# Designs tried in a protein design run: peptides against a protein of PDB entry 3J47. Part 19

Target 1, 121 residues: chain A of PDB entry 3J47
Amino acid sequence: IRLTNQLKSLKGLQSKLKDVVEYLDKVINKELPINHTILGKLQDVFNLLPNLGTPDDDEIDVENHDRINISNNLQKALTVKTNDELMVIYISNLVRSIIAFDDLIENKIQNKKIQEQRVKD
Target 2, 69 residues: chain B of PDB entry 3J47
Amino acid sequence: YEEKEESNLAATKSMVKIAEQYSKRIEEEKELTEEELKTRYVGRQDPKKHLSETADETLENNIVSVLTA

## One batch from the design tools (peptide; made by RFdiffusion4, then SolubleMPNN)

Design b1_p10_5_s3 (from b1_p10_5, 5 letters changed)
Fold by OpenDDE base, seed 3:
Structure b1_p10_5_s3 (fold): chain B 121 residues (1-121), chain C 69 residues (1-69), chain A 10 residues (1-10)
Amino acid sequence: as target 1 above (121 residues)
Amino acid sequence: as target 2 above (69 residues)
Amino acid sequence: PVKIPDLPPL
C-alpha cells in the first residue's frame, strides 16, 4: 500500500513536470501567453531546489559566493543523507538474505531427513 | 500531493526513529535466529517457519519504511 | 529572488 502511494505520487509529479515543460516550450514559441503567477511559483520552486545543475560559468556575481557555499553544503548534506539511507536498505536486504538462506538450509536438511525415512519404510 | 508531502515529511522524521528501531529490530531478528537455533534442538517444525516468516515481514516493513521516508 | 516584472496585461 505505501509503495503504491509513493509510486502514484511520483508518477503524478512526473506528469505535472512534463505538463510544465510543454507549457514552457509553448511560451518560448509564443504560442501561449505567459501566466506570470504560474511562472512566479515555478521560479520560487526552482530557487528552493538546490542547484543540482553545474552552474554555467557566466553569472558568477561575487555576492553569490556565500550562496554557492550554502548550496554546495546543502547538496553535500542531501548526498550524505541519501548514502546513509541506501546503506540502511543495503544492510537490511543483506540481513534478510542471510535469514532466507538459513531457512533454505534448514528446509533442505528436513527434506533430506524425510527422504531418508521414506527409503527405510 | 500535499497529503503526500506531509507523508514524506512524517516518513523522514520516522526514518530517524526507524534508525533507532533498526538497531532494536536487528536485535529482535537475532533473538528470532537464536529461537530457531533452540527450536532445531526441540525437533518441532512449526515454530521455525513462523519465526522465519515474522523475520521476513519485519525486514519488509523496514525496507518499505526506509523507501517511504 | 529576481522578480521579472509582470508585462502589462494585453
Scores: peptide ipSAE 0.401, ipTM 0.803, DockQ to the pose 0.060
Fold by OpenDDE base, seed 4:
Structure b1_p10_5_s3 (fold): chain B 121 residues (1-121), chain C 69 residues (1-69), chain A 10 residues (1-10)
Amino acid sequence: as target 1 above (121 residues)
Amino acid sequence: as target 2 above (69 residues)
Amino acid sequence: PVKIPDLPPL
């Protein structure tokens, strides 16, 4: 249930981002007037997002270099955190698989012992 | 969507707590596996099965917890 | 937050 809800939320976010990109493309192509209210909200969203962009090389004002480094450091820290979480899942699944395999081996040994006992009777 | 986003945010906050709980759950799972090994030597089936089931449940809770991150 | 200034209404 929880996983299905997260997947549905992520799909909803992806669809909304796609709609925003399609809207921006129409505005760039002059097919739609620039809605300043929508652009302002989009700018607020982009300013809240860690700057995932490689800085385009051309107009690096020196003040932007520290902010870009902070943003890249934040992205790197988030990536490290995500990797640690994924590693935890991986280890958990591996341990579960090992336990399940050990139980299977024991069940097989027990079944064999029961069959050997039935043949001796 | 909003209700699920709120659920995801709550899940992400719980994930930090789950990372701490994960270390504890791995230790609990390991203790369970060690007790299974001990039960294999003692020849009592029932404690070992209960231990395996508890380890599986602990792992399921970990997987769900990390997938909610 | 860098805000792009709104163009005046037509």
Scores: peptide ipSAE 0.406, ipTM 0.821, DockQ to the pose 0.056
Fold by OpenDDE base, seed 1:
Structure b1_p10_5_s3 (fold): chain B 121 residues (1-121), chain C 69 residues (1-69), chain A 10 residues (1-10)
Amino acid sequence: as target 1 above (121 residues)
Amino acid sequence: as target 2 above (69 residues)
Amino acid sequence: PVKIPDLPPL
């Protein structure tokens, strides 16, 4: 259930992002006027999103190189954090799989001993 | 969309809590494996079965957590 | 969050 909801949310975000890109391309081509309500909501979303690597194309001043490095460092830090969380979950699953396998082996050994006793009787 | 964003934020906070609970569960599972090693000596089948069931439930919960991460 | 003010329609 939870995975399906995350996947549905990610697909919804991807569809909206595609619609925004298509809208921005039409605005750049002067085919459509800027919808200020959509742009304001998009700005709110971008301000809530940790700045994942859209260089605002405007002022190439030397201070933006440090901000791009900070954005890349933030993206790198988020990627490292996500990798660490996934690694912990992976190790968790591996440990549980090992324990379940050990229990299966023990159950099989016990069942074999019970069968060998029944054949002697 | 907002309900799902709130659900994802709650999911991320739950993942941090799951990581802490997981460290504790690994320790509890090690203790149970030591008790299982002791129970291998004492010959009663019931504690081993309960440990195996608890390990399986723990495994299922982590697989679901990984799939949801 | 810096909100860019909307320009009035021309």
Scores: peptide ipSAE 0.387, ipTM 0.820, DockQ to the pose 0.067
Fold by OpenDDE base, seed 2:
Structure b1_p10_5_s3 (fold): chain B 121 residues (1-121), chain C 69 residues (1-69), chain A 10 residues (1-10)
Amino acid sequence: as target 1 above (121 residues)
Amino acid sequence: as target 2 above (69 residues)
Amino acid sequence: PVKIPDLPPL
């Protein structure tokens, strides 16, 4: 249940992001006017995201550079954390698969023993 | 979406505690597997199946906990 | 947060 809810939330976010990209492309192509309310909300979301930007803007004051470095360090730390978590999930799934396989082998061995006993009787 | 986001945030806060519990759960799973191996020699079907099911439940709980972060 | 100034309403 929880996993399904998270996956649904992530899919919803992905769909919304896609709709935004499609809207931005239409605005760039002059097909539609800019919706300032949607754009403002998107800007707020992007401003809350850790600055992924390559430092191509030479004019960022030293104080902003330290904040960007902190943000990039935070993003790297979050990426590492996510990688570690995924690794743990992967290992857990492998271990579960091994246990299930061992049980299946045992069940087959037991079934063979039962069949051999029935043939002797 | 909002209710799920709130649930995800609560789960993420619990993840640090789950990471510590994960190490313990892995050890418990290993113990169950060892007991299953011992039960294999005793020739009892029921204990092995129970150990396997318990290991599966432990792994499922770990996976759910990690994916909820 | 860098706010891009809203274009004046048409």
Scores: peptide ipSAE 0.418, ipTM 0.815, DockQ to the pose 0.069

Design b1_p10_5_s4 (from b1_p10_5, 6 letters changed)
Fold by OpenDDE base, seed 3:
Structure b1_p10_5_s4 (fold): chain B 121 residues (1-121), chain C 69 residues (1-69), chain A 10 residues (1-10)
Amino acid sequence: as target 1 above (121 residues)
Amino acid sequence: as target 2 above (69 residues)
Amino acid sequence: VIKIPDLPKL
């Protein structure tokens, strides 16, 4: 149930992101008037998103150095949090795999014992 | 969305509590594996299977909780 | 704080 709700939520976010891209393309093509309120909100969301993807804006105005350090610290903190989460998932999967392996061994031993009894009868 | 942000904040606080509970659940899982080892000596089929199923369910709930957080 | 309207319930 929880996994299905997460998947539904992620699909909803993906659909909304597609609608935003399609809206942005229509604005670039001058087909729709720019809703300044939606654009301002989107710009605030993009400014809050750590710049995960463009190293190529070479207009480093020197006044942004403190904001770059805060953004880099937030990006590092988010990366560390994501790494810690992935590590917990990895350990949990490893432990589950060990238990499942122990059960498989026991089931194999029991099946062998049942076969040995059937050959004696 | 507000319920999701509140769920994500509650999930982040729950992640710290899940990390503490994870250490405790690993210890509970070791106790379960030690009881399986003891049950291997006592020769009754049923308690060992139930213990394994409970450990798998506990791990699945942990994984789902981490993926939800 | 600009509230983005909730996605319509499917």
Scores: peptide ipSAE 0.454, ipTM 0.825, DockQ to the pose 0.221; fails the geometry check
Fold by OpenDDE base, seed 5:
Structure b1_p10_5_s4 (fold): chain B 121 residues (1-121), chain C 69 residues (1-69), chain A 10 residues (1-10)
Amino acid sequence: as target 1 above (121 residues)
Amino acid sequence: as target 2 above (69 residues)
Amino acid sequence: VIKIPDLPKL
């Protein structure tokens, strides 16, 4: 259930992002008028995406170079977090595989004992 | 969307808690495996299978929890 | 504030 909801939310975001790209392409091609309100909000979302990691940058006129570095640092931190999560999943799957293997060995030993008992009867 | 965003935010907050719970669940899984090892020597079929199934369910819940983060 | 329309409940 939770995974399905996250996947559905991610798919919804992906679809919306695709619609925005298609809209931007049509605006670039002069096929549609620029909705300044949608573009402004999209720009605000793109500016807020890196700022969602730093709530305190309310007032500094710092040149475009530092903003790109902060965005890259946040993206790097998110990538590191994702890597740590994937490592935990990998270890969990490995541990599950070991337990399943131990159970398989026990089942094989039990089956062998049952066969040996049937041959004595 | 809002309910899922709230679920994702709750899942992300739960993820830090899941990392801590994961360490604890790995320890609980080890305890279950040690009890299975002890029960292997005690010669009756039923408690081992239930313990193995409980360990598998705990692992599945951990994997789903990490995938949800 | 333009609200993003809700995806249909599956």
Scores: peptide ipSAE 0.442, ipTM 0.833, DockQ to the pose 0.105
Fold by OpenDDE base, seed 1:
Structure b1_p10_5_s4 (fold): chain B 121 residues (1-121), chain C 69 residues (1-69), chain A 10 residues (1-10)
Amino acid sequence: as target 1 above (121 residues)
Amino acid sequence: as target 2 above (69 residues)
Amino acid sequence: VIKIPDLPKL
């Protein structure tokens, strides 16, 4: 249930981002007037998103080289965190598979012992 | 969408707590496996199956917790 | 009958 909700949220965000890009392209091409209310809500969403390394090209100041490195470091840290989580899931699934296999072997040994007892009786 | 964003923020805050719980649950699983090894010597009845089922439930809860983080 | 413990589907 929770994974399905996260996946649905991520798909909703992806669709909305695609609609925004298409809207921005139409505004750049002068096909549509700028809707300031939609842009304001988008700016609020972008300010709440961890700045995942799209420098809007409009601040030419020498201090941005360290901020780009910090943003790349943040993206790298988030990628490392995601990799660590995926690794934990992988290990947990592996351990569960090992336990299930051990139980299968034990059940097989028990069934063999029961059959050997029935042949002696 | 807003309720899910709030749920994702709560999930991210729980992630650190889940990492600590994961370490603890790995130790609990190891204790269960050691008890299974001891129970291999003791008699025809169901404690082994119950221990295996409890280990599987503990692992499932770990995987769901990590996937939820 | 070997009862394969069904891994609970996540």
Scores: peptide ipSAE 0.501, ipTM 0.850, DockQ to the pose 0.013
Fold by OpenDDE base, seed 2:
Structure b1_p10_5_s4 (fold): chain B 121 residues (1-121), chain C 69 residues (1-69), chain A 10 residues (1-10)
Amino acid sequence: as target 1 above (121 residues)
Amino acid sequence: as target 2 above (69 residues)
Amino acid sequence: VIKIPDLPKL
């Protein structure tokens, strides 16, 4: 249930981003006026997003360097956290597979013992 | 969307607690596997199956906790 | 028939 909700939220965000890109393309092509209210809210969202930007390190003034470093550190910390989480899931799945394999071996040993008893009777 | 964002924030706050619980759950699962090995020696079929099921449930709860974080 | 325990589908 929770994973399905996260996936649905991500899909909703992706759809909104696509609608924004399509809107921006129409504005560039002079087909539609800019909806200032949607654009303002989008700018607020982009300002709150950790700067995922590729280092086009050409010409952002020294006052933004501390915010960029904090944002890059936050992105790096989120990436590390996600990697650690995936590692935990991977190890958990491996351990579960090992336990399931151990049970299978035991079931085989028991079945063999039962068959050996039936041949003696 | 807002209800899911609130759920994601709650999940993120629980991540540190989940990491600690994960380490503990792995140890509990190991203890279960050792008890299965002991139960093999005692020849009782039912305790081993229950132990394996409990280990599987512990792993599932761990995976769900991590995926929810 | 050896029942391979199906990994519980998450």
Scores: peptide ipSAE 0.513, ipTM 0.856, DockQ to the pose 0.013

Design b1_p10_6_s1 (from b1_p10_6, 6 letters changed)
Fold by OpenDDE base, seed 4:
Structure b1_p10_6_s1 (fold): chain B 121 residues (1-121), chain C 69 residues (1-69), chain A 10 residues (1-10)
Amino acid sequence: as target 1 above (121 residues)
Amino acid sequence: as target 2 above (69 residues)
Amino acid sequence: DIVKLDEIKF
């Protein structure tokens, strides 16, 4: 249930981001007028995004190219974190599978013993 | 969307705690598996099944925690 | 008799 809700939320965010990109592309191509209200809301969203890439406030002059690299480095760090989390899930699932397999073996041994006893009686 | 954002924020705050809990739960899972091995020698059906079920529950909680992170 | 593995419900 929780997973399904998170996946649905992530899909909703992805769809909204796609709509924003499509809107920005249309504005760049002069197909639509610049909507200042949408740009203001986008700017608010960017300001609410945790500054996941700023070490402390002290260097004002990082050229726009370095900001894209910082965003990419952050995305890379988030991807690494996600991979580590997936690895943990994978290990946990393997351990569950091993436990379940051990139980299956034990149940099979017990069933065999019960059948052998019934044949002797 | 807002209710889910609030749920995701609560989930994210829980992530740090989950990482700590995950390390602890892995150890608890390992202890449970060792106790199953001990119960295998005693020949009593019920304690082994209970230990397996407890290990499964611990793993489920870990998976849900990591997926909530 | 094959013991059924209980499916891990996610």
Scores: peptide ipSAE 0.513, ipTM 0.851, DockQ to the pose 0.014
Fold by OpenDDE base, seed 1:
Structure b1_p10_6_s1 (fold): chain B 121 residues (1-121), chain C 69 residues (1-69), chain A 10 residues (1-10)
Amino acid sequence: as target 1 above (121 residues)
Amino acid sequence: as target 2 above (69 residues)
Amino acid sequence: DIVKLDEIKF
């Protein structure tokens, strides 16, 4: 249930992000006037997003190419965190499977002993 | 959307707690396996069944935690 | 004293 909700949230965010990009492209192309209400809601969403790198104050100049990398750096950090969580989950399942297997082996040994006793009686 | 954000924040906090609980569960699971090795000895009411049930419950809780991560 | 294997009730 939780994974399905997370996936649905992520899909909703992705759809909204796509709509924003499409809106920004239309504004850049002068096809639509800047809708201040949408921009305000977008700004609220950006303020509610964990700060995708506001550099603290100080120093002018260099290049529009790094802003795509900053969104990528937080996305990368979130991906690393998600990978670590998935790894812990994987190891947990593996350990549980090993214990279940040990119990099955022991149960099989017991069943074999019970059968050997029944053949001897 | 808000219910999902709240659920995601709760999920993230639960994941940190799950990681701590997982480390503890691994230690409990090792202790259980060592006790099973020792409990192969002599004549008392089946601690082996209780150990197996506890291991299965620990397994189920991790699978549910994984499925909920 | 070798504890007899027969008292291993599984």
Scores: peptide ipSAE 0.372, ipTM 0.841, DockQ to the pose 0.006
Fold by OpenDDE base, seed 5:
Structure b1_p10_6_s1 (fold): chain B 121 residues (1-121), chain C 69 residues (1-69), chain A 10 residues (1-10)
Amino acid sequence: as target 1 above (121 residues)
Amino acid sequence: as target 2 above (69 residues)
Amino acid sequence: DIVKLDEIKF
């Protein structure tokens, strides 16, 4: 239940992110007028993305070139973190599949023992 | 969505703790598998099922914790 | 005989 709800929430976020990308592509291609309200919210999201990795450390006069590299490095670090997280999820699912398989084998062995005992009686 | 972003921030702080817990839980899973192997010799069906269920629950909590992070 | 694993309820 909790895992299913998290997967549903993640799928909802992914769908919304896809809709935003598709909207941006349509705006870039001039197929749709630029909705300034959506762009403003998207800019707010892009401005909040770099703040997820900077502690509240004071006024560093870092020239605009370093900010783009830091933003790209943070986005890369977030992408790497997301990939690592997905990898951990994948490994955990694999481990569950192995445990479930071990249980299946044990249940099969037990069923075989029960059948062998019934034939002896 | 805002509640989810706040949940994702709390979850990201939990992720570092979860990575440490994940390593520990993998070790707990190995112990469970070793105990299952030992319980195969003791001939009691009930302890094995309970051990497997506990391993599955532990893994579930791990994946949920990682997905929340 | 395929042993059915109990469906993990998430």
Scores: peptide ipSAE 0.527, ipTM 0.852, DockQ to the pose 0.015; fails the geometry check
Fold by OpenDDE base, seed 3:
Structure b1_p10_6_s1 (fold): chain B 121 residues (1-121), chain C 69 residues (1-69), chain A 10 residues (1-10)
Amino acid sequence: as target 1 above (121 residues)
Amino acid sequence: as target 2 above (69 residues)
Amino acid sequence: DIVKLDEIKF
């Protein structure tokens, strides 16, 4: 149930993100007027997103070098955190799979014993 | 969606606590597996299924906790 | 008979 709800949430987020991209493309193509309220919220989201953007080679004045290093360190720290979380999920899934296999083996042994008893009767 | 974002934030804060609980849960899962091994020796089928179900629930809670973090 | 692991209803 919880996993299904998380998956549904993630799918909803993905759909919304796609709608935002389609909206931005229409705004770039001048098909729709720029909604300043949507743009402001999107800008807030982008400011909260770790700048995963490769620095487009547009003239980064030397004064921003310290901010870029801080951003890169934050991005690295977030990447490490994400990797650690994924590792924990992976280990948990492996342990669950092992337990499920042990149960399957035991069930198979029991079923075999039941079949052997039915053949003797 | 906002309620889920708030739930995700609350769960992320809980994840630091879950990291400590994870070590404890691994030990609990190991105890469950050892108890299954003991129950195999005693020949009683009923405790094994309950143990497996408890291990599965513990793993589900771990996965949900990590996915929510 | 492959005992279908009861799909853990998440």
Scores: peptide ipSAE 0.499, ipTM 0.850, DockQ to the pose 0.016; fails the geometry check

Design b1_p10_6_s2 (from b1_p10_6, 7 letters changed)
Fold by OpenDDE base, seed 3:
Structure b1_p10_6_s2 (fold): chain B 121 residues (1-121), chain C 69 residues (1-69), chain A 10 residues (1-10)
Amino acid sequence: as target 1 above (121 residues)
Amino acid sequence: as target 2 above (69 residues)
Amino acid sequence: EIIKLPEIKF
């Protein structure tokens, strides 16, 4: 149940992101007027997103080097955190798979014993 | 969606607490597996199935906790 | 004998 709800919400987020991209493409193509409220919210989302953007090669103003280093360190720290979280999920799934496998073996042994008993009767 | 984002933020704060609980849950899961090993000797099927189900539920809760963090 | 995995109800 909880995993199904998470998957449903992730699919909802993916659909919303797709709709945002399609909207942005239409705005770039001048097919739709710029909605300033949507742009403001989108800008807030992009400011909260770690700048995973390749530095666009537009003009290295040398004064921003310290801010870029702090941003890169924050991005690296967020990446490490995400990797640690994924590792915990992976280990948890492995342990679950091991337990499920142990149960499967026990069920197989029991089924075999039941079949052997039916052949003797 | 907003309720879920708020739930995700709460789950992230709980995740630090969950990391500490995770170590404890791993130990509980191990105790469950040890009890399953003991119940193999006692020849009753019912406690083993319950143990397996409890281990699965514990792992599901861990996965959900990490996916919500 | 094909052992069916228990269906995990999420």
Scores: peptide ipSAE 0.511, ipTM 0.849, DockQ to the pose 0.015; fails the geometry check
Fold by OpenDDE base, seed 5:
Structure b1_p10_6_s2 (fold): chain B 121 residues (1-121), chain C 69 residues (1-69), chain A 10 residues (1-10)
Amino acid sequence: as target 1 above (121 residues)
Amino acid sequence: as target 2 above (69 residues)
Amino acid sequence: EIIKLPEIKF
């Protein structure tokens, strides 16, 4: 139940992110007018993305070129974090599959012992 | 969305704790499998099933915690 | 002998 709810929430986020990307592509291609409200919210998200990596300390006068590199480094760090998270999930699922396989082998061994005992009786 | 961002921030802080807990839970799972290997010699189906269920629940909680972080 | 996986209750 909890895992399914989290997966559903993640899928919902992914769908919304895809809708935003598709909307942006349509705006770039001039197929749809720029919705300033959506763009403002997206700009707020893009402005909050760098803030996830900077502690609230210090007015650093960093020229616009370093801000792009920091944003790319943060996006890269978030991508690396996401990849590491997906890797941990993959390993955890693999381990769970191994445990389930071990249980199956044990159940098979027990079933065989029960059958051998029934043939002796 | 704001509740989800707040949940993602809380989850990110939890992720570091989860990485530590994950390492500990892998060790606990290994200990459980070693005890399961030892318990293979002790008579009845019930302890092994409970151990397997506990390992599965622990892994599920790990995956859920990582997916939340 | 087909080994049945335990049903994962979510």
Scores: peptide ipSAE 0.511, ipTM 0.851, DockQ to the pose 0.015; fails the geometry check
Fold by OpenDDE base, seed 1:
Structure b1_p10_6_s2 (fold): chain B 121 residues (1-121), chain C 69 residues (1-69), chain A 10 residues (1-10)
Amino acid sequence: as target 1 above (121 residues)
Amino acid sequence: as target 2 above (69 residues)
Amino acid sequence: EIIKLPEIKF
């Protein structure tokens, strides 16, 4: 249930991002006026996305070239975190498969023992 | 959408706690597997099935925790 | 004899 909700949220975000890209392309092509309300909310979202990495230190000017690198570094750090999480999920699933296999072996041993008992009776 | 964003933020905070719990649950799972090995020698069907079921539940909880993280 | 596979609930 929770995973389905996260996936639905991620799909909603992806659709919204696609609509924004399509809107930006239309604005670049001068086909549509800038919807300032949608752009403002989007800008707030884009400003909040990088801020998830630094709680509050107010101070001082470093140039616009580093902000793209910092955004890319934060996105890279989030990607690394996501990869680590996926790796843990993968390992957990592997361990579960191993336990299920151990249970299968035990079931087979028990079945064999039951057959051997029936042949003796 | 907002309720899900709040849920994702709560999930992200729970992730750090889940990573600590994951390490503990891996140890609990190893203990269960060792007890299963011991129970194999005792030839009683019931304790072994219960141990296997408990290991599966522990793994399911780990997977759900990591997936929810 | 049919080996019962444990249900891997994902």
Scores: peptide ipSAE 0.509, ipTM 0.852, DockQ to the pose 0.013
Fold by OpenDDE base, seed 4:
Structure b1_p10_6_s2 (fold): chain B 121 residues (1-121), chain C 69 residues (1-69), chain A 10 residues (1-10)
Amino acid sequence: as target 1 above (121 residues)
Amino acid sequence: as target 2 above (69 residues)
Amino acid sequence: EIIKLPEIKF
């Protein structure tokens, strides 16, 4: 259930981002006037993006060349974090598989003992 | 959208806590597997099964937590 | 002998 909600949220974000890109392309092509309300909301989203990584870095004047690098560095940091999380899930699944395999071996040993007892009786 | 954003923000805050809980749960899972090894020698009534079930539950909670992160 | 694999409930 939770995974489905996250996937649906991510799909919603992806769709919104696509709509923004399509809107920006139309504005660049002079097909649509610049909607200041959409631009303001987009600016708010871009200003919130750096705040998603660290709540405590309130004071770096980063010049415009570093903003693309900051977005890429934050995206890279988020990708690394996601990779670490996926690695954790993978290890957890491996450990479950090992435990399940141990239980299977024990069940097999018990079944063999039960059969050996039935042959003696 | 708003309910999901709130759920994602709560999930993201839970991620840091989940990473800490995950480290703790891995240790709990290792302890459980060690107790299964000990129970292999102790006869007839299944503390092993209870240990395996508890390890599985711990792992389930870990996966749900990481998937919620 | 039917070895029941524990169902991994996702």
Scores: peptide ipSAE 0.504, ipTM 0.856, DockQ to the pose 0.013

